# Peptides against a protein of PDB entry 3J47: the designs that were tried, part 68

Target 1, 121 residues: chain A of PDB entry 3J47
Amino acid sequence: IRLTNQLKSLKGLQSKLKDVVEYLDKVINKELPINHTILGKLQDVFNLLPNLGTPDDDEIDVENHDRINISNNLQKALTVKTNDELMVIYISNLVRSIIAFDDLIENKIQNKKIQEQRVKD
Target 2, 26 residues: chain B of PDB entry 3J47
Amino acid sequence: NAQYHLLVKQGDGLLTKLQKYGAAVR

## One batch from the design tools (peptide; made by RFdiffusion4, then SolubleMPNN)

Design b2_p18_7_s4 (from b2_p18_7, 12 letters changed)
Fold by OpenDDE base, seed 2:
Structure b2_p18_7_s4 (fold): chain B 121 residues (1-121), chain C 26 residues (1-26), chain A 18 residues (1-18)
Amino acid sequence: as target 1 above (121 residues)
Amino acid sequence: as target 2 above (26 residues)
Amino acid sequence: SELELGRQLLQQIEEQLS
């Protein structure tokens, strides 16, 4: 039962990770802003991950220990990968915000110059 | 984790600088 | 001077992203 739930959760995480990658690509291409709902779902997955990796049951036979270790390593690797993707999304959003703000500032400066020229004419 | 935190902190710093600049232009 | 300050900020951002 626990292993099946872990596999199901891992599969769900993998699917969501794929969705995040697709979203990240759209963010990199400046096609979409950050989706807070996706971030929330990712956070929920991450909050569930630590509970999947705690071998609190000391009584699991030695043969299952290797499979559990492999599963934990895979989960850790997926966690790291997802963290890196989230980092890229965050940076991309910051950069887009900065660019948009810079464009706004430039537009304001230009408008001010136009107005000053109109007053002189 | 430390690199991620550093990157986030750096991004927040840049955003703050940009906000200050925007306020000065207004 | 304001435009130059803006340009300098953008340059700093680009340097940090590189």
Scores: peptide ipSAE 0.268, ipTM 0.839, DockQ to the pose 0.061
Fold by OpenDDE base, seed 1:
Structure b2_p18_7_s4 (fold): chain B 121 residues (1-121), chain C 26 residues (1-26), chain A 18 residues (1-18)
Amino acid sequence: as target 1 above (121 residues)
Amino acid sequence: as target 2 above (26 residues)
Amino acid sequence: SELELGRQLLQQIEEQLS
């Protein structure tokens, strides 16, 4: 019973992680705007993931061990993929923020030059 | 995980510097 | 100057992204 519930929970988590990856792919492709609330929740999930991987080793029947290992490996792979996608989104947002800031600086410099020229004329 | 957290930390540091600069320019 | 500070910041960002 407990093992079956753990397996079901793991499958549920895997499905949710897949949905997250698909969402992140859409955001990377600029199909959807970045939702900061979703990103924050995803970060929280990643922070909790190290705690989710403690197999209670004590009651695993040998026949279920291979299936559990495959499921765990798949979950880990999906986690890594999600982490990579989140990283790309974060970097992309950072770069966009930097570009916007650079443009702001340049605009201020140009405005200052125009004002200085008007005072000299 | 560790590499990602390191990258995020570095990016947050840069963002903080950008914010400080933006505040100084205002 | 503000311009120099901005350029220095951009350079630091480029170095960290590289």
Scores: peptide ipSAE 0.303, ipTM 0.852, DockQ to the pose 0.076
Fold by OpenDDE base, seed 5:
Structure b2_p18_7_s4 (fold): chain B 121 residues (1-121), chain C 26 residues (1-26), chain A 18 residues (1-18)
Amino acid sequence: as target 1 above (121 residues)
Amino acid sequence: as target 2 above (26 residues)
Amino acid sequence: SELELGRQLLQQIEEQLS
């Protein structure tokens, strides 16, 4: 049971890491926007991560409890860091979308002015 | 967490509006 | 007009980024 759960969690983490890498590659290639499905999968993985360290009710050695607390604190810190990184990527993509939209509006205005001038000539 | 979710929700709303406008301009 | 709708949208985005 423990090995199967660890394997499942490792597979989930591997899939998440793959999705993150693929997303980062798209961001590097100036592709937009953030894939919400990846964000959802990331959240699911983080929600499953705390369950990776639940010792079955057998002999609670105090050393295992401290290691579990350290692992939980590390997982929490990694979760916060990941959320912050995703937020930065999200904001960056929003800014890029705004710039692209501004350029689109300006291009449309210019095209309209050119058409109006052609009708007057 | 709550502030992050609020920011994401607001940004998604804006992105949706932006996409609709971009489609109308085409 | 489409232009006015675009300007309004841009203004909303700027307000949210501020």
Scores: peptide ipSAE 0.292, ipTM 0.843, DockQ to the pose 0.095; fails the geometry check
Fold by OpenDDE base, seed 3:
Structure b2_p18_7_s4 (fold): chain B 121 residues (1-121), chain C 26 residues (1-26), chain A 18 residues (1-18)
Amino acid sequence: as target 1 above (121 residues)
Amino acid sequence: as target 2 above (26 residues)
Amino acid sequence: SELELGRQLLQQIEEQLS
């Protein structure tokens, strides 16, 4: 039962990570804006990850210690990967914001030039 | 982790500059 | 000057993405 639940949770996490990667790819390709709901769900996953790695202080047999260390290393690696993904999303949003801002500035400059020309006429 | 924090800090700096620029354009 | 500031910001973001 516990192993099956862990496997189901892992499969769920894997599916969610895949969805995050697909979303990140779409964000990188400028196809979609950042979805705050996805970020919230990612944050929820991060908040749950420490709960997945808490060894109950009880009888961890030495053989389980290596598997737990591998699991903790995997969780750490997943955390790093997710941090990298969040960083890419953040930078992509910044770039989009700057591009949008540059377009607004250019539009303002053009409008100012048009207004100045109208005053000269 | 340290690199991530540095990148976030740099991004925040850029965001601040963007905000200042936006205020100057207004 | 505003356009130049925007371009500088874009360049800084591109440098961070690289």
Scores: peptide ipSAE 0.286, ipTM 0.852, DockQ to the pose 0.069; fails the geometry check

Design b2_p18_8_s1 (from b2_p18_8, 13 letters changed)
Fold by OpenDDE base, seed 3:
Structure b2_p18_8_s1 (fold): chain B 121 residues (1-121), chain C 26 residues (1-26), chain A 18 residues (1-18)
Amino acid sequence: as target 1 above (121 residues)
Amino acid sequence: as target 2 above (26 residues)
Amino acid sequence: SLYELLQKLLDEAGKKLE
């Protein structure tokens, strides 16, 4: 029962990660805006992943060494994938910030020109 | 990892410039 | 690169503020 529940949870996580990757691809392609809720959930998953792979140092059961290595490799692969996803979100936010800043600068320049014209009149 | 760190470092540099200019606007 | 494009945009914005 416990092992089956863990496997089900892992499959659920894998499906969710796939959905996040698909979402990020759409954001990169400018098809969808960045959703901060998805980012928060992804961070939560990332914070839970290390806890799933900490072998309690005390139960080095030799028979599970191959499973532990597979689990560690899977966790490492998931961590890399999560980092790539976070990177995409970070870049997207940076791009938006730059665009917003450019608009702000343009507005300031326009306001300054209007004020200078009012002083000359 | 190295590519990730490079990208983050580059992004942080851009953010720093953005902050500097933002302070000049306010 | 995307980074180079962003850097150019920031530099252009900076020049407009000066």
Scores: peptide ipSAE 0.424, ipTM 0.894, DockQ to the pose 0.221
Fold by OpenDDE base, seed 5:
Structure b2_p18_8_s1 (fold): chain B 121 residues (1-121), chain C 26 residues (1-26), chain A 18 residues (1-18)
Amino acid sequence: as target 1 above (121 residues)
Amino acid sequence: as target 2 above (26 residues)
Amino acid sequence: SLYELLQKLLDEAGKKLE
């Protein structure tokens, strides 16, 4: 049962990570906006990750220390990966904000020109 | 780490410029 | 670079506001 749940969780995480990578690739390619729902789902996955490595308080055999270190290394690697993903999201949002602002300025200039022409007529 | 910090610094610089221009539009 | 492109866009926007 526990192994099956771990496998299911890993498969779920793998699927979500794949979806995130695919989404990030689409964002990088300017095909899709950043979906905050995906970010929320990622955060949820990360909040669940610490629980995947908690051995129940039973017998502290020496093998658990290596597993804890592996779990910590995996968690660290996942944290780094998450930080990289968040960074990509941040930069993507920044790029979108700049583009949107440029469009806004252009629209304001056009509107001003139209108004000035109307006043002269 | 250095690339990350550089990217963040560049992003912050762009954000600052954006904010300045945004204030001018208001 | 992407950064250079963004800087150019911001500069163009700034010039239009002046």
Scores: peptide ipSAE 0.425, ipTM 0.894, DockQ to the pose 0.186
Fold by OpenDDE base, seed 2:
Structure b2_p18_8_s1 (fold): chain B 121 residues (1-121), chain C 26 residues (1-26), chain A 18 residues (1-18)
Amino acid sequence: as target 1 above (121 residues)
Amino acid sequence: as target 2 above (26 residues)
Amino acid sequence: SLYELLQKLLDEAGKKLE
């Protein structure tokens, strides 16, 4: 049950992230107006993500076109990082659930043995 | 990435086993 | 590997339930 719920939650998160990406693409393509509230929340999410790449190269007069490409590369890098983090969380939860299940089975076996001994006494 | 897909596939296999055993315990 | 360890744990748990 818990693992299934976690997988469902992860799938839900993945779907929401996809929706956010689609929204951002539509905003970039000027198909939708910029919603400042959504952008602010997204910025907060990105700020909570560990800083991937302070461009150490502050000195390159990267023309406006290169800024968009850098932004896209950063977004891709952030997406990959987010996916990796979600993957790590998924694996960690899976491992914890398996260990907990093994412990539960062992405890049930021990409890049955104790009950059988009490009936014999 | 192939590694990601492999990992997810392995995880799904483990989850399936866990569900099977969980059903047997209930 | 971690995966193999998890598989072993699950298999052992399954055997104990049988």
Scores: peptide ipSAE 0.415, ipTM 0.889, DockQ to the pose 0.127
Fold by OpenDDE base, seed 1:
Structure b2_p18_8_s1 (fold): chain B 121 residues (1-121), chain C 26 residues (1-26), chain A 18 residues (1-18)
Amino acid sequence: as target 1 above (121 residues)
Amino acid sequence: as target 2 above (26 residues)
Amino acid sequence: SLYELLQKLLDEAGKKLE
């Protein structure tokens, strides 16, 4: 029962991660702003991942070693995917910040030129 | 892992430069 | 290439502030 619930949770997480990746791709392409709600959900998923790998101490039957290894590998794979998604968000934020800063500087330069021209007139 | 760390390191470098310029604008 | 593009934008911004 617990393993089945973990598998179902992992499948749900995988589907959600796919949706996040698709969203992040749109963010990278400057089609959408970063959604803080999605970021918060990703962080929640990441914080829950360590809890998925704690086998309850009870039935360490020898047949479970292969299942535990599969579960650990899946958790590791999900962690990597989450890290990739967070990286995409981070880079997207950097790009937007740099563009906004460049625009700010350009606006300041233009304003200065306009003021200098008004003083000469 | 190595590619991820490289990208993060590069991003941090850009952020540092941005912060320096931001301080100069204020 | 993305990193290079961002670096160029920052350099241009810095040059304009000087």
Scores: peptide ipSAE 0.439, ipTM 0.897, DockQ to the pose 0.190

Design b2_p18_8_s2 (from b2_p18_8, 14 letters changed)
Fold by OpenDDE base, seed 5:
Structure b2_p18_8_s2 (fold): chain B 121 residues (1-121), chain C 26 residues (1-26), chain A 18 residues (1-18)
Amino acid sequence: as target 1 above (121 residues)
Amino acid sequence: as target 2 above (26 residues)
Amino acid sequence: NQYQLLQKQLEDAGNYLA
């Protein structure tokens, strides 16, 4: 049962990471906005992952300890990779926001110039 | 980590420029 | 590759604001 859940979680994480990468590529190409649902699901997976890796204290076989260490190392590596991807998303959103604000500022300047011209007329 | 910090620094520079433009429009 | 893309986006945003 636990092994099956771990495999299911790993497969789910792998699928989600693939979806995130695909989404990131679309975001980078300005084809789609950031999907908050994907980020939420990813966060949920990461919150559940530590709980899936905790062996029941009862059968501490040495083989389980090595598997736990491998699982922990893989989890850490996956966490780092996910953090990097989230960072890329964050910075991309920041850049988009900056551009949007710049456009807003320019629009405000133009509106102000139009108003000033109307007062002079 | 170093690449991350560099990227953040570049973002901060853009934010500073944005703030300057925002202040000029007021 | 992703880092380079982000740097390019930041540069483009900087050029847009300049």
Scores: peptide ipSAE 0.404, ipTM 0.868, DockQ to the pose 0.755; fails the geometry check
Fold by OpenDDE base, seed 3:
Structure b2_p18_8_s2 (fold): chain B 121 residues (1-121), chain C 26 residues (1-26), chain A 18 residues (1-18)
Amino acid sequence: as target 1 above (121 residues)
Amino acid sequence: as target 2 above (26 residues)
Amino acid sequence: NQYQLLQKQLEDAGNYLA
């Protein structure tokens, strides 16, 4: 039962990661805006992963040791992949913020020029 | 890790430029 | 590939601010 639940959870996580990758690709291609709810869900998955991957050393039957090692390696690989995805989202948001701020700066400069011209008139 | 660090460094560079522009406009 | 794409985005943003 416990192993089956872990496997089901890992499959669910894998599916979610695939969805995130697809979303990230769309964001990179500027087809969709970044959805912050996805980041929250990913963080929740990360917080759950250590709990899923820590087999209590005491109950691990030797026959499942190879499966557990494979599962742990897969979990680690998924964690790395998710970190990369989060990094992509972070950088994308950073770039957007920088562009938006640049536009604000330009607007302020223009407003200042307009005010200076009004004082001269 | 090295790639991540490089990306962070590039991001920091952009933030620095942004701060300079902000200071120039103030 | 994703790393290279991110780097390109940062460079583009840098050029936009310059």
Scores: peptide ipSAE 0.408, ipTM 0.872, DockQ to the pose 0.751
Fold by OpenDDE base, seed 4:
Order: structure tokens, then sequence, then C-alpha cells
Structure b2_p18_8_s2 (fold): chain B 121 residues (1-121), chain C 26 residues (1-26), chain A 18 residues (1-18)
């Protein structure tokens, strides 16, 4: 039962990561804004990752030690991957914010120029 | 880690430019 | 690949601000 749940969770995580990647590609292509919901989902996945490697106390047989180690290694690998994805999302958001601020600054500069011209007239 | 730090550094550069423009608009 | 794409975006934004 627990292994099945872990596999299901991994499949779910894989699907979520795929969705995040697709979204990030759209953001990178400036097709869509960053969706906070995706960040939230990714954070949720990250918070659930520690639970993926927890063997049920009842199944700690010697034969499961290797499986536990494999599961822990996979969990660590997934954690690193998740961190990378979060970082990419963060940087993408930062870039978008910078662009937005730049546009705002440019608009303010133009408005000042227009105002100065009106005062001289 | 190295790639991350590089990206952060590039972002900081953009922020610095943004700050300069912001100061010019004041 | 994603990092490279982000770097390109940062560079493009930098060029836009310049």
Amino acid sequence: as target 1 above (121 residues)
Amino acid sequence: as target 2 above (26 residues)
Amino acid sequence: NQYQLLQKQLEDAGNYLA
C-alpha cells in the first residue's frame, strides 16, 4: 500500500513538474505572467517530498533497507530538482518585475517631459 | 550553485540599472 | 537549459534598460 502511494505521489509530482515547466516556458516566451498558483503547488510538492521517503514503521524489514535507501536517494534528487525549479520561477518573476518597473520609470520620464513642455508653452 | 549565483548577479546588475533610472526620474 | 533561458531574459532586460 505505501509503495503504491509513493508511486502515485511521484507520478503526481512528475505531472506537476511537467505543468510547471510548460508554464515556465510560456513565461519565458512572455506569453503568460507568472502564476502564483503554480508556485504554491510546487511548494506543496516540496513540502510533501519528505513524506515520500518515510517507510511505514511496520515494513522496516531488512529487505526494505535497500528500498529505503533508494527512496531516500530519490527523494534527495527530487528535492534538488524542485529547488532548481523554484529558483527558476523566482528569477523569472524577478525579471518580469524589473521589466515592469522599467516601463513605469519610462512612463514617468515621459510624463515629466510632457509637463515641462506644457509649462514652457 | 554556480549557475544560480551567476543568474543572481545578472539580476543584481539589472536592479542597479533600474535604481539609476529611478534616481534620474526623481 | 532553463538557466540559460533565464540568463538570456536578464540580458534582454538589461539591454532594454540601457
Scores: peptide ipSAE 0.426, ipTM 0.873, DockQ to the pose 0.664; fails the geometry check
Fold by OpenDDE base, seed 2:
Structure b2_p18_8_s2 (fold): chain B 121 residues (1-121), chain C 26 residues (1-26), chain A 18 residues (1-18)
Amino acid sequence: as target 1 above (121 residues)
Amino acid sequence: as target 2 above (26 residues)
Amino acid sequence: NQYQLLQKQLEDAGNYLA
């Protein structure tokens, strides 16, 4: 149940992010007018993102383009790390489910044996 | 990637065993 | 470390089912 809910939430987030990207692309291509309310909310989201610029990168006179690339690389690294951690949790939950199911099977086998003995008595 | 695939393979082995036990109990 | 723990859990589950 919990893992399924997490997966559903991630799929929902992915869908929303895709919608945002599609909207931004349409705005950039001048297919849709700029919605200031949406832009404001997006700015709030970006401000809530951890400052993925290392303080050391801010001290280096790196051109704005290089700063963006470095921030993107760090964001990617953090995303990969998070994905790996979630994967470990997923597999751990899978293993726990398998063990629990095995215990259930064993209990059913024992119950059947007890019933068979009661019928023989 | 290789470690992940190995872990998945181990999980698949457990699932196979579980399926066999489930079939034996039914 | 987490990967090793997971491998151990899988091995233990495998041994339990064997």
Scores: peptide ipSAE 0.383, ipTM 0.864, DockQ to the pose 0.737

Design b2_p18_8_s3 (from b2_p18_8, 12 letters changed)
Fold by OpenDDE base, seed 3:
Structure b2_p18_8_s3 (fold): chain B 121 residues (1-121), chain C 26 residues (1-26), chain A 18 residues (1-18)
Amino acid sequence: as target 1 above (121 residues)
Amino acid sequence: as target 2 above (26 residues)
Amino acid sequence: NLYQLLQKELEGAGKRLE
C-alpha cells in the first residue's frame, strides 16, 4: 500500500512535470503566449526548492548575471540529479516487486505440484 | 542518460516477462 | 554504484523469469 501510493504520487509528479516541459517548449517556440500564472506557480515551485545560492536580491551587480546563470544551471543540474536518483529508486522498487512476485509464482507452482502429488497418492 | 534509458528498457522487459508468468499462473 | 546494483537485481530477476 505505502509503496504503491508513493509510486502513484511519483507517476503523477512525472506526468505534471512532462506537461510543464511541453508547455515551456511551446512557449519557447512562441506557439503559446507565456501564461504568467503557470509560470508564477512554476517559479514558486522552483523557489520552494532549496535555494542553492540565491544571491540576496540586494547585490545584483552585472557580474552576478553569470553567477545567476551558473546557479540556475547548478539548480537545474541538482534537479536533474534528484530526478535521476528518484527514478533509480523507482526502478529498484520495481525490481524488488518483480522479485517478490516471482517468488510468489514459484511458491504457487510448488503448491500446485504438492497438490498433484497428493492426488496421485 | 543513455544508460538510464537502457536500464528502464531492461526493467520494462522484466515487467513484461513477469506479466506473462502472472497470466500463465492464473 | 546504485545503477550497477539495480542492473544486478534486474539480471537476477530476468534469469529467474527465464
Scores: peptide ipSAE 0.333, ipTM 0.870, DockQ to the pose 0.630
Fold by OpenDDE base, seed 5:
Structure b2_p18_8_s3 (fold): chain B 121 residues (1-121), chain C 26 residues (1-26), chain A 18 residues (1-18)
Amino acid sequence: as target 1 above (121 residues)
Amino acid sequence: as target 2 above (26 residues)
Amino acid sequence: NLYQLLQKELEGAGKRLE
């Protein structure tokens, strides 16, 4: 049961990471906006990941400690990688918002100039 | 971390400039 | 890389605001 759950979680994480990569590629290519649902699901996966690595305390075999440390290091590395991806997503959204706002301001200025010209004519 | 903070700071700087420009166009 | 692309977009947006 535990191994099956770990495998399922790993497959889920792998699928999610693939979806995030595909989404990031689409964002880079300006094909799609950021999907907040993907971000929420990713956060949920990360909140569940610490619970997947808790061995029941009863069999302290030294082999489990090394596997736990490897799992914790992998989890930490995955967390850092995810934080970096989320950061890139955040910055990409910020840049898009800035560009959109700049275009809005320019459009407003142009509209104002057109109205002023119409009043002078 | 440092590169990220620098990029965030640059984004905040651009946002501030954009806000000032938006206020001047009002 | 993605960071360089974002930096280029920020620089482009900055130049448009100047």
Scores: peptide ipSAE 0.344, ipTM 0.868, DockQ to the pose 0.584
Fold by OpenDDE base, seed 1:
Structure b2_p18_8_s3 (fold): chain B 121 residues (1-121), chain C 26 residues (1-26), chain A 18 residues (1-18)
Amino acid sequence: as target 1 above (121 residues)
Amino acid sequence: as target 2 above (26 residues)
Amino acid sequence: NLYQLLQKELEGAGKRLE
């Protein structure tokens, strides 16, 4: 039962990671703004990840130690991958905000120059 | 972790430059 | 790959602000 739940959670996480990657690609391609709902769901997944690694103390059968270590390493690797994806989204949004602000400033400078030229004529 | 922090630091540096430019244009 | 794309965008934005 516990192993099946871990596999199901892992498959769910893998599917969500794929969705995040696809969303990231669309965000990088300037097609969509960041969806805060996706970020919130991803944060919820991260907050639940530490709870998946709590070994219930009971049946430490020696043969499960290698399987638990593989599962923990995979979970940690998935957490790192998801964190990297979130970071890319954050930075992509930051860059877009910077570009938009730069364009706004340039437009203000141009408008000021046009007004100064009209006053001199 | 180190690559992440480096990328965030670069982003913060750009944001700071943008803020300074915005203040100079006002 | 994605990190390199972000870095290129940051460099482009930085050059426009200089």
Scores: peptide ipSAE 0.365, ipTM 0.873, DockQ to the pose 0.656; fails the geometry check
Fold by OpenDDE base, seed 2:
Structure b2_p18_8_s3 (fold): chain B 121 residues (1-121), chain C 26 residues (1-26), chain A 18 residues (1-18)
Amino acid sequence: as target 1 above (121 residues)
Amino acid sequence: as target 2 above (26 residues)
Amino acid sequence: NLYQLLQKELEGAGKRLE
């Protein structure tokens, strides 16, 4: 039950992320107008991502454009890393659930054998 | 990516075995 | 690494189900 719900939630998240990417691609290709409400929510998500691109050094006159590109690349790399880590945790929980179910099956088999032996005695 | 897909495939194989055992115990 | 640990657990569980 818990594992099935996690899988369903992950599939739902994947579908939503795909829909967002498809929407952004259509906007970039000028097939759809920019929805400011969706863009605002996406900006909020990006702003909640850790500011890993604040250069501590105020002194480097790196043009604002290069800073934005570096920040976006770092943010993307960290998002990918976080996604990979979450997937590993998910698989680990899946494996643990499988092991626990195997142990439960073995325990049920042993209990049945003990009951059968008690009926023969 | 390839290692992840391999792990998923192995997990699916284990899940299939587990389902067979679960059906045999029911 | 975490993937290797997961693989080891999966292999162990697979052997118990054989």
Scores: peptide ipSAE 0.344, ipTM 0.870, DockQ to the pose 0.626

